# Ledger of designs, part 186: peptides against a protein of PDB entry 6MBK

Target 1, 240 residues: chain A of PDB entry 6MBK
Amino acid sequence: GFEMVNFKEEGFGLRATRDIKAEELFLWVPRKLLMTVESAKNSVLGPLYSQDRILQAMGNIALAFHLLCERASPNSFWQPYIQTLPSEYDTPLYFEEDEVRYLQSTQAIHDVFSQYKNTARQYAYFYKVIQTHPHANKLPLKDSFTYEDYRWAVSSVMTRQNQIPTEDGSRVTLALIPLWDMCNHTNGLITTGYNLEDDRCECVALQDFRAGEQIYIFYGTRSNAEFVIHSGFFFDNNSH

## One batch from the design tools (peptide; made by RFdiffusion4, then SolubleMPNN)

Design b2_p22_4_s3 (from b2_p22_4, 12 letters changed)
Fold by OpenDDE base, seed 5:
Structure b2_p22_4_s3 (fold): chain B 240 residues (1-240), chain A 22 residues (1-22)
Amino acid sequence: as target 1 above (240 residues)
Amino acid sequence: GGIPRELLSPEEWAALKARIAE
C-alpha cells in the first residue's frame, strides 16, 4: 500500500501505492523489526551492556550504540533502515556558529551548551570503555568510534526514539520504528499506537491519501525546537 | 522525517481503534 520515496526537499518519505482511506490501518511494524533497548541487549552490544551501568541506566544511549553497531555490521537486518537515516541533523549538536550566535540572546543557549558538553563527556567516557573493556573487543566499532559517529547516533535517537510498551506491557521502553518514522509531518492528530495483542506498532491514516500521494502523519504537539533542545542525552549527577 | 514523533498511549490507541471500528 506504500513505498519509500526520496522526495525533493523533504527527503525520504512514504508514498501511497493505492488509495488509502482515512482511519485505515495501512502500516504496522512488529516488535521484532524495531530497534529497541531489548534488541540492543540481545545484540553484539549485549555483553558490554550487561556490565556498563550507563548503558543500563540510559536506554537512549543504549539505542545510540545499538545503532552504531548495526551500522558497522554489513549483514545487519537494519541496514536498509539505517541507510535511510539522515547523515546530518538540525539538532543543537550540529548547530553552526550563526545558529549558536542567534541563540546567545536566549536562555536556550545554556541548554545547547549543556547538551554539547554532556555529549562530549559521554563520548569521552565510552571511547575509553570501548578501548579498555574486555566485552568491547568484539564490537564492530572497536577501531572506529569518532565523536562524529556518536553525535550522529545520539541525534538519530534523539529525533526518532519512541516510547513503547515492553512485551508484557508492564513497563515502557525505547524504540526506533523503521519505515514508520519515514513519514513526514503534517498538522492533525496522532494516529499511531502500539497494539500489545498483536505486538506491533500500528498507524492509521490521518486522512485520505490517493495513490501516488505522500503519506503524512502528525508528529505531536511538542515543538521540534523545544524537544531537540531540552530532550537529550543528559547524565544525571549519579550517572557515573 | 528527522524530528521526534509521539504515539498514543496503549489505552488511547485501544480507544481510538474501538471508535474506528464503530
Scores: peptide ipSAE 0.560, ipTM 0.927, DockQ to the pose 0.439
Fold by OpenDDE base, seed 2:
Structure b2_p22_4_s3 (fold): chain B 240 residues (1-240), chain A 22 residues (1-22)
Amino acid sequence: as target 1 above (240 residues)
Amino acid sequence: GGIPRELLSPEEWAALKARIAE
């Protein structure tokens, strides 16, 4: 019913291959296809995760490292998804010097510097962990873990992480949702949720889409200015 | 650049799907 297309101005998105009616369930992603904190724990990162308090405390960082490990793994199940991710992001971590200087006269500068500082601290911490921890020896990124790698992973998670229920529905966890997160944004109502009975993320069409049209979803009431600038990977104690 | 997407809760989603089915 749809295909991934690289649109000239919008980048990757989904295009309908048939007519899709409003409120039609056109897209679903089973849990097994998601990148989650649980899949991170069950990956090559698992042994390190089990012994690092920060990874355990911050699911978003766990996802970032999960993403890096899978990217560095040629045979990763998620390679097709990872290859669709942007190489760079419009997050504060990618702001140029002139952009930062411009922000010096705005309220956003404090949040930007906070993101820079926290991300740098996290990188320094995990660089040491990767270099010294026994369970890091087999990580694909053992000999290739740069700040650029980390800020990319952090930005990827920052812009794409979602809250979903655990398998038993008793708690929430974090997930990246492949294919679905390729949908570009339009104004409307949230038309995505999680079906616990079938254990899958589901999306119904916001409106009628004709064959050949791009499929859009409503991301929510948050904006780049509100979320990207103010959101970040914050942890009080990154030192061990 | 991308922005995080919001999902309805499982309960809200179930309710929405029930409405759609009517």
Scores: peptide ipSAE 0.565, ipTM 0.927, DockQ to the pose 0.479
Fold by OpenDDE base, seed 3:
Structure b2_p22_4_s3 (fold): chain B 240 residues (1-240), chain A 22 residues (1-22)
Amino acid sequence: as target 1 above (240 residues)
Amino acid sequence: GGIPRELLSPEEWAALKARIAE
């Protein structure tokens, strides 16, 4: 009922291939297709995850490394998804000197500096881990792990991670949701949730969409600027 | 589309699905 399209002004999005009615369940993604902390633990990263306290404590960092490992794996199941991700992001980690200067008069400057410093420290830590830890030897990124790689992965997770229930619904975990996160934003109500009975993420149409129209969803009430500045990968902040 | 997206809770989602089915 839909296809991925590169739109002129909005970049990649989803286009309806048939008429979709409001409130129609048009998109679902089973758990097995998600990139989650659990799939990271079950991947080539699993042995290292089991031995590294930071990976265990920070699910967002675990997702970042999962993303890097899968990107470096030519036969990864998630290659089609990874290839659709931006190569660069409009996050504080990518700010130029001039952009930082404009923020000096704002309260956000401290958070920007903290995010950058923290990310650099994390990179330095994991660079050493990858070079010295026995369980890192089989990682596809063993000989190719740069700050640019880490910055990209962190920014990818920062902008796309979602909270979903665990399999038994008793806790929450973090996930990247392929295909669904291709939808661009419009104003409205949240029309996405998780169906535990069928173990899948589900999305119903916010409105009627005719064949050939772009399909939009409402992302939520958080502004991009506010979220990106305040949801950094701090060691004491793993909720986002 | 580079912004985090929110989901309804499983309970809220079940309630919404029930309403749609009416």
Scores: peptide ipSAE 0.559, ipTM 0.925, DockQ to the pose 0.470
Fold by OpenDDE base, seed 1:
Structure b2_p22_4_s3 (fold): chain B 240 residues (1-240), chain A 22 residues (1-22)
Amino acid sequence: as target 1 above (240 residues)
Amino acid sequence: GGIPRELLSPEEWAALKARIAE
């Protein structure tokens, strides 16, 4: 009912291949296709995760490292998804000096600086971990962990992380949701949730979409800019 | 940690789907 398309103005998105009616369940993504904290724990990152308190405390950082490890793994199941991710982002971590100066008069500047500072600290910390920790020796990142890599992964997770239930529904965890997160955003109502019975993310159409039209989803109550600014990585022990 | 994208909770989602099915 849909296909991935590179749109002229919006970049990658989803296009309807048939008429989709409002509130129609047109998209679902089973848990097994998600990149989650749990899949990170079950990956090559698992041994390090079990030994590093920051990875354990901050699921978003765990996802960032999971993303980097999978990107560096030619046989990764998520290669097709990773290849669709932007190479750069309009997040504060990519702001030039002029952009930062422009924001100095805004209340958002504190959050921007905080994100930048925390990300730099995190990189420095994990660079040392990757270089010295025994369980990091087999990571595909061992010899190629740059700040640019970390910035990209952090920004990817920052802009795409979602809160979903654990498999047993007892807790919440973080996930990247392939295919779904390719939908570009518009104002409206939240039309995505998790179906625990079928163990999948589900999305119903926000409105009618005709064949050939781009499919949009609601991006939340905050603007994209506000969301990005406030969705930063904090080096505080904020789990999930 | 960062703020995730906004999804409905499983309970809210179940309620929405129930409404849609009416």
Scores: peptide ipSAE 0.555, ipTM 0.917, DockQ to the pose 0.649

Design b2_p22_4_s4 (from b2_p22_4, 12 letters changed)
Fold by OpenDDE base, seed 2:
Structure b2_p22_4_s4 (fold): chain B 240 residues (1-240), chain A 22 residues (1-22)
Amino acid sequence: as target 1 above (240 residues)
Amino acid sequence: GGIPRELLSPEEWAALRARIAA
């Protein structure tokens, strides 16, 4: 009922191929297609994950490395998804000097600097890990792990990570949801959730969409500025 | 864009789906 389209101003999005009615279940993504902390554990990253406390403690970083490993893997199942991701992001990690200068008069500057500092520290740490840890030898990114790579992966996860239930529904985990996260946003209500019975993410139409129209979803009430600046990648015992 | 995407909780989702089905 939909197709991937590259829209000129909005980038990749979904277009209806038929009329879709409001509240119609038009999109679902089974767990097996998600990039999750669990899929990271089950990937080539698994051995390193099992030995690195930071990867274990910070699921978002685990996803970032999972994303990098899959990007560096020509035969990755997620290559089509990864290729749809932006090459750059509107995150503090990509702020230019002028933007930073403008923010110097605001309280936000402290959070921006914290993100820079944390990301740099994490990169330095993992660079060393990748170079020295035995379980890193088989990682496809071993010889190609730059700060730019890490910045991109962190930003990708920061902007696209979702909380979903574990298979048994007892806990929450983090996931990137391919295909679904291609939907561009509009104002409205959240129309996506996880169906544990069928073990899939589900999305119902926010409104009627005619054949040929772009399908929009409501991302949520959080603004980019509020979320991105304040939800940086920092070590926290309560970090998800 | 760079705005995070949110999901309803499983409970909220179940309730919504039930409402839609009714």
Scores: peptide ipSAE 0.575, ipTM 0.932, DockQ to the pose 0.451
Fold by OpenDDE base, seed 1:
Structure b2_p22_4_s4 (fold): chain B 240 residues (1-240), chain A 22 residues (1-22)
Amino acid sequence: as target 1 above (240 residues)
Amino acid sequence: GGIPRELLSPEEWAALRARIAA
């Protein structure tokens, strides 16, 4: 019912291959296809995860490392998804000096600097961990872990992480949702949720889409600026 | 897009799906 397309102005998105009616369940992604904290624990990252307190405490960082490990793995199941991710982001971590100078006149500058500092500290910490920890020797990124890598992974997770229930529904965990997160945004209502009975993320159509039209979803009420600034990898107990 | 996407809670989603099916 849909296909991935690279649109000229909006980049990658989903295009309807048939007419889709409003409120029609047109897209679902089973848990097994998601990149989650649990899948990170079950990956090559698992042994390190089990011994590193920060990875255990910060699911978003665990996802970032999971993403990096899978990107560095040619046979990763998620390679097709990873290849669709932007190589760069419009997050504060990618702001140039002129952009930062412009923001100096705003209250946002404090948050931007905080993100820079936190990300730099995290990178320095994990660089040391990767160099010295015995379980890091098995990671495919052992010999190639740059700040640019970490910045990319952090930004990828920051812009695409979602809260979903655990399998038993007792807790919330973090996930990247392939294919679904390719949908570009429009104004409307949230039309995505998690179906615990079928253990899948589900999306119903916001409106009618004709064959050949791009499929849009509503991302939510949070402003892009607020989300980018506040959804960062802060050491604050992200209740995740 | 580089913007976080929100999901409804499982409970809200169940309610929505029930409404749609009705």
Scores: peptide ipSAE 0.571, ipTM 0.932, DockQ to the pose 0.450; fails the geometry check
Fold by OpenDDE base, seed 3:
Structure b2_p22_4_s4 (fold): chain B 240 residues (1-240), chain A 22 residues (1-22)
Amino acid sequence: as target 1 above (240 residues)
Amino acid sequence: GGIPRELLSPEEWAALRARIAA
C-alpha cells in the first residue's frame, strides 16, 4: 500500500500506492524486524555487552554500537534500513563554530557543551575498550572505530529511538523501527502504538491519503529545545 | 531536524483500536 520515495525538499518519505482511509491500519512492523537492546544482546555485540557496565546501564549506547556493528557487516539483515539513514544530522554534535557562537547568548549553550563533552568522553572510553577487551576482537568495527562513527551512531539513535514494551509487556525497552521512521511529520494526533498480542508496531492513517500522496504522521509534542536537553545520552539522565 | 517519534502506550493503543473497530 506504500513505497519509499525521495521527495524534493523533504528527502525520503512514504508514498501511498493505493487509496488509504483515515484510521486504516496501513503499516505494521513485527518485533523481529526492529533493532532493539535485545537484538543487540543477541548479536556479535552480545559478549561485550555482558561484560561492559556502561552498555548494560545505557540502552541508547547499546543501540548505537548495535547500529555500528550492523553497518560494518555486509550481510546484515538491516543493511537496507541503515542505507536510508542520513550521513549527517542537525544535532548539537554536528554544530559548526558559528552555530555554537550564536548559542553562547542562550541558555542552551551549557547543554550543548555538556553533550559534546560527554560524547567525547564516551568515545575515548569505548575506543580503549575496543582496543583492549577480549570480547571486542570479533567486532567488525575493531579496526575502524572513529569519533565520526560514534557521533553518527549516537545522533541516529538520538533522533530515531522509541520506547516499546518488552515481549512480556512487563518493562520498557528501546527500539529503532525500520520503514515506519521514514514517515515525515505533520500536525495531528499520535497514530502509532505497539500491539502486544500480535507482537508488532502498528500505525493507522491520520487522514485519508489518495494514491500518489505522501503519507505523514505526527511525531509528538516534543520541541527542538526539549530534544536537545533530553537526548538521554547524559550519564546522569538515563530516563530516555 | 530529526525529532524523536512518539508512540501511544499499549493501553492507549488498545483503546484506540477498540474504538476504531466499533
Scores: peptide ipSAE 0.569, ipTM 0.930, DockQ to the pose 0.467
Fold by OpenDDE base, seed 5:
Structure b2_p22_4_s4 (fold): chain B 240 residues (1-240), chain A 22 residues (1-22)
Amino acid sequence: as target 1 above (240 residues)
Amino acid sequence: GGIPRELLSPEEWAALRARIAA
């Protein structure tokens, strides 16, 4: 019912291959296809995860490393998804001089600097971990883990992570939702949720889409600017 | 496509799906 398309100005998105009616369940992604904290634990990252308290405490960082490990793995199931991700983002970690200057007149600059500093500290920490920890020896990151890599992964997770229920529905975990998160934004209502009975993420059409039209979703009420500035990878006492 | 997205809660989603199915 849809296909991935690289649109001229919007980048990658989904295009309808047939007429889709409003509220039609047109897209679903089973749990096994999601990149989750659990899939990170079950990946090559698993042994290190089991030994590193920060990875265990911060699911978003676990996802970032999961993303990096899979990106570095040519046979990764998620290669097609990873290849669709932007190479750079509009997150504070990528702010240019003009953007920073603009923010200097606001209190937001402190959050930007804090996010940058925290990310840099995290990188330094994990660089050492990857270089010295026994369970990091077989990671594809062993010989190539740059700040640029980490910045990219953090930003990817920051902009793409979603909360979904665990398999038993007792807790929440973090997930990247391939294919679905390619949908670009329009105004409307949230039309995505998780179906625990079928153990899949589901999306119903916000409106009618004709064959050949781009399929849009509503991302939510939070502004991108507000979110990216204030929702960095800050270490807190709360588990993700 | 490179900005945060929100999902309905499982309860909200179940309610929505039920409404659609009715």
Scores: peptide ipSAE 0.571, ipTM 0.933, DockQ to the pose 0.437; fails the geometry check

Design b2_p22_5_s1 (from b2_p22_5 with R8V D11E P19A)
Fold by OpenDDE base, seed 4:
Structure b2_p22_5_s1 (fold): chain B 240 residues (1-240), chain A 22 residues (1-22)
Amino acid sequence: as target 1 above (240 residues)
Amino acid sequence: SARVIPLVDPEDPTKLLPAVPP
């Protein structure tokens, strides 16, 4: 029903290969294909995770490190997914001076500065952890953990992380959802959910799509400022 | 019918990385 396409200007996205009707379940992703906090715990990162308070407390950072570890692993199951991720993002951590200056007149500036500060602090902390912690010695990023790496990973996570239920449905956890997150964003209604019975992420079509059209989804209710900060997206007609 | 849970928490839409705990 769809195919991955590298669109000009928009990067990778999904294109309909047939007509898709509104509310049609066209995409589903089983839990086993997701990058989650749990998969991070079960990876080479697991031993460090079990002993680092911040990794335990901050699932998004756990995902960032999971992403870095898997990227550095040639045989990673998620290599095909990781290769589809942008090498850079239009998010604050990548803003040039002029872009930051432009934002000084907006409400977003405080959040931008906060993001810079937080990310820098996190990197400094984990750089030390990776250099000194015994369980970090086996991480594939041991000798290749730069700020650029961390910036990329956290930007990937902040733009793509999702809350999903735990396997028992009792709590929520964080996940990157391969294939699904290739859909570019548009305004509308949330049409993605997690089917706990079938243990999969499910996406229904926001609208009718004709064969050959790009499939867009709505990630959530956010202001344009929040989209810029969190996702790098900006819509002039954002109703949220 | 299977229960579907939205992947976006409307009460916590923030995807920013929080500060490092003290």
Scores: peptide ipSAE 0.024, ipTM 0.616, DockQ to the pose 0.111
Fold by OpenDDE base, seed 3:
Structure b2_p22_5_s1 (fold): chain B 240 residues (1-240), chain A 22 residues (1-22)
Amino acid sequence: as target 1 above (240 residues)
Amino acid sequence: SARVIPLVDPEDPTKLLPAVPP
């Protein structure tokens, strides 16, 4: 077993409640618990999705709006998960002037500016859509859709989105994986996969963990710069 | 045997939001 814990330096994470052995399947999440592009289509967002070309073309934005709609819904199944998400992120969209100035001397500055520009354009577009489109009238976002809302949602998706197979296994879709995405990152091998037969995400332990130890997983091979841009993570001595 | 597909690409694909298509 494991439990959710707020660690001082790393924020929320998972702690082992018993000894876990390497390669042990300690965590699984059925498809029905995931926030996916498909669950977005089946939600209050579905009618708008069916008529907006950008939502259809950009699954990550569809997932961001799904997250916002569910956050604004008191009876949402995902409320317990959404409440565990950070209110702010250490991603470029949240950088202060001094942080941006520091990055001006790096190659990352172009990606930061591009991200700002793209996010602002997307917000302006969808603000108009939410205000004018007939299928947006019933969205909980109708009366309040701020840039801060959008910034939070896209940052949440940017840092937490995963590729999973569709139910029939023929295509790839995007998903947020509750509980699993609370594991903090370490160097190692990818130990998370999707079991199509059981229709669930499965995570096996990267190493032995003792009761009381934090459980870490590996999200992928990234430089610190790539983590800052894509995931908001930074750790010393990142080895590849 | 169960068919298990990795959720994360070892190449660490870009998670940035793309530009709005024209």
Scores: peptide ipSAE 0.023, ipTM 0.605, DockQ to the pose 0.122; fails the geometry check
Fold by OpenDDE base, seed 1:
Structure b2_p22_5_s1 (fold): chain B 240 residues (1-240), chain A 22 residues (1-22)
Amino acid sequence: as target 1 above (240 residues)
Amino acid sequence: SARVIPLVDPEDPTKLLPAVPP
């Protein structure tokens, strides 16, 4: 199969423990292991979710708070997954002044500023909610909700969220996909889908991998600027 | 065969957090 490895340049990733052939189904993740909007609703966040219109309207923010609540919970089912997440990201919210200046010459600058503005506004809103809302009193983040916490959570979600079908397949919802999202990105084709019959995410190999090689996946067709903004990745020879 | 739906939209992979709705 594969194993989790901390690679020098890419950080955590998956390494093949045997030869894997192209198009081979090597990885699947059942719904029950995913962090979803539904799992957020069923967590300690549920009461607040049911009362806050922003959480209800913005599934990505719901996931961010779900992630923060679970991180602050020592007995969380997702602790092993959360511990594999980066402590910081190469996304605009972490850019220093020099990095922002560099992007001023690119079309990405407007998206960067928008992201800063939106994130700051969201933090201010939810800081007040957490301090004043009755259903926030039991949240593990009640007394520890800094901008750094929020920045981390929204960056985690921004870089890792995926659309998956609901259980009945009638609509889409958002999910973080443990184990699968540890695969680092490469150029290629989409090789991940959701199997509704088995209720699981499925990933087939993009190419042949030999035992000992890192397994890469393709996150979608994006420009380098879009990769930086959305995923924190950059490829010099990105032809997509 | 099982229905498989791609998890990534290659045409619109936007993952940015939108502004807070009014």
Scores: peptide ipSAE 0.023, ipTM 0.600, DockQ to the pose 0.122
Fold by OpenDDE base, seed 2:
Structure b2_p22_5_s1 (fold): chain B 240 residues (1-240), chain A 22 residues (1-22)
Amino acid sequence: as target 1 above (240 residues)
Amino acid sequence: SARVIPLVDPEDPTKLLPAVPP
């Protein structure tokens, strides 16, 4: 077992409540608990999704709006998860003027400016959509959609989105994985996979953990191209 | 073997969202 704990340096994480052995399946999250593009389509956002080309083309933005809609819904199933999310992020969208100035001498400045520009354009577009589109009237964010809201949502998705298979395994979709994404990162091997037979995300222990120790996982590496929906999967050599 | 879930890299805050389609 494990429990949520606020660690001094790392913030919230998972702590082992018993000894866990390497390669032991200690954590699994069924699809029904995930926030996915499909759950977005099946939510109050569904009607707008069906009519907006950008939501359809960009699953990450669909997840961002799904997250905002659920956050604005007091009875949302995901409220307990949403409450665990950071209020701010260390992403370029939160950089202060001095931080941006420091980066002006680096190649990273182009990426920062690109992200600012893209996010601003997306916000402006969707602000207009939310104000004018008939299917936006039912959205809980109809009367409250600020840049700060959007910045938070896209940053949440950018830092936490994962690729998972669709239910039939024929395609990939994007998902936020509650509970699992509370594990803090360490270097190592990917020990998380998706079990299609049981329709769940599964995580095996990277190493031995003693009762009372923080559980770390390896998030792997992600390129910007991998943020695009329908990217490929590979299989690891996990024992399960 | 389990199908690997591509994961986010928390160590790289410079990851970008795709641009808005035309």
Scores: peptide ipSAE 0.020, ipTM 0.608, DockQ to the pose 0.080

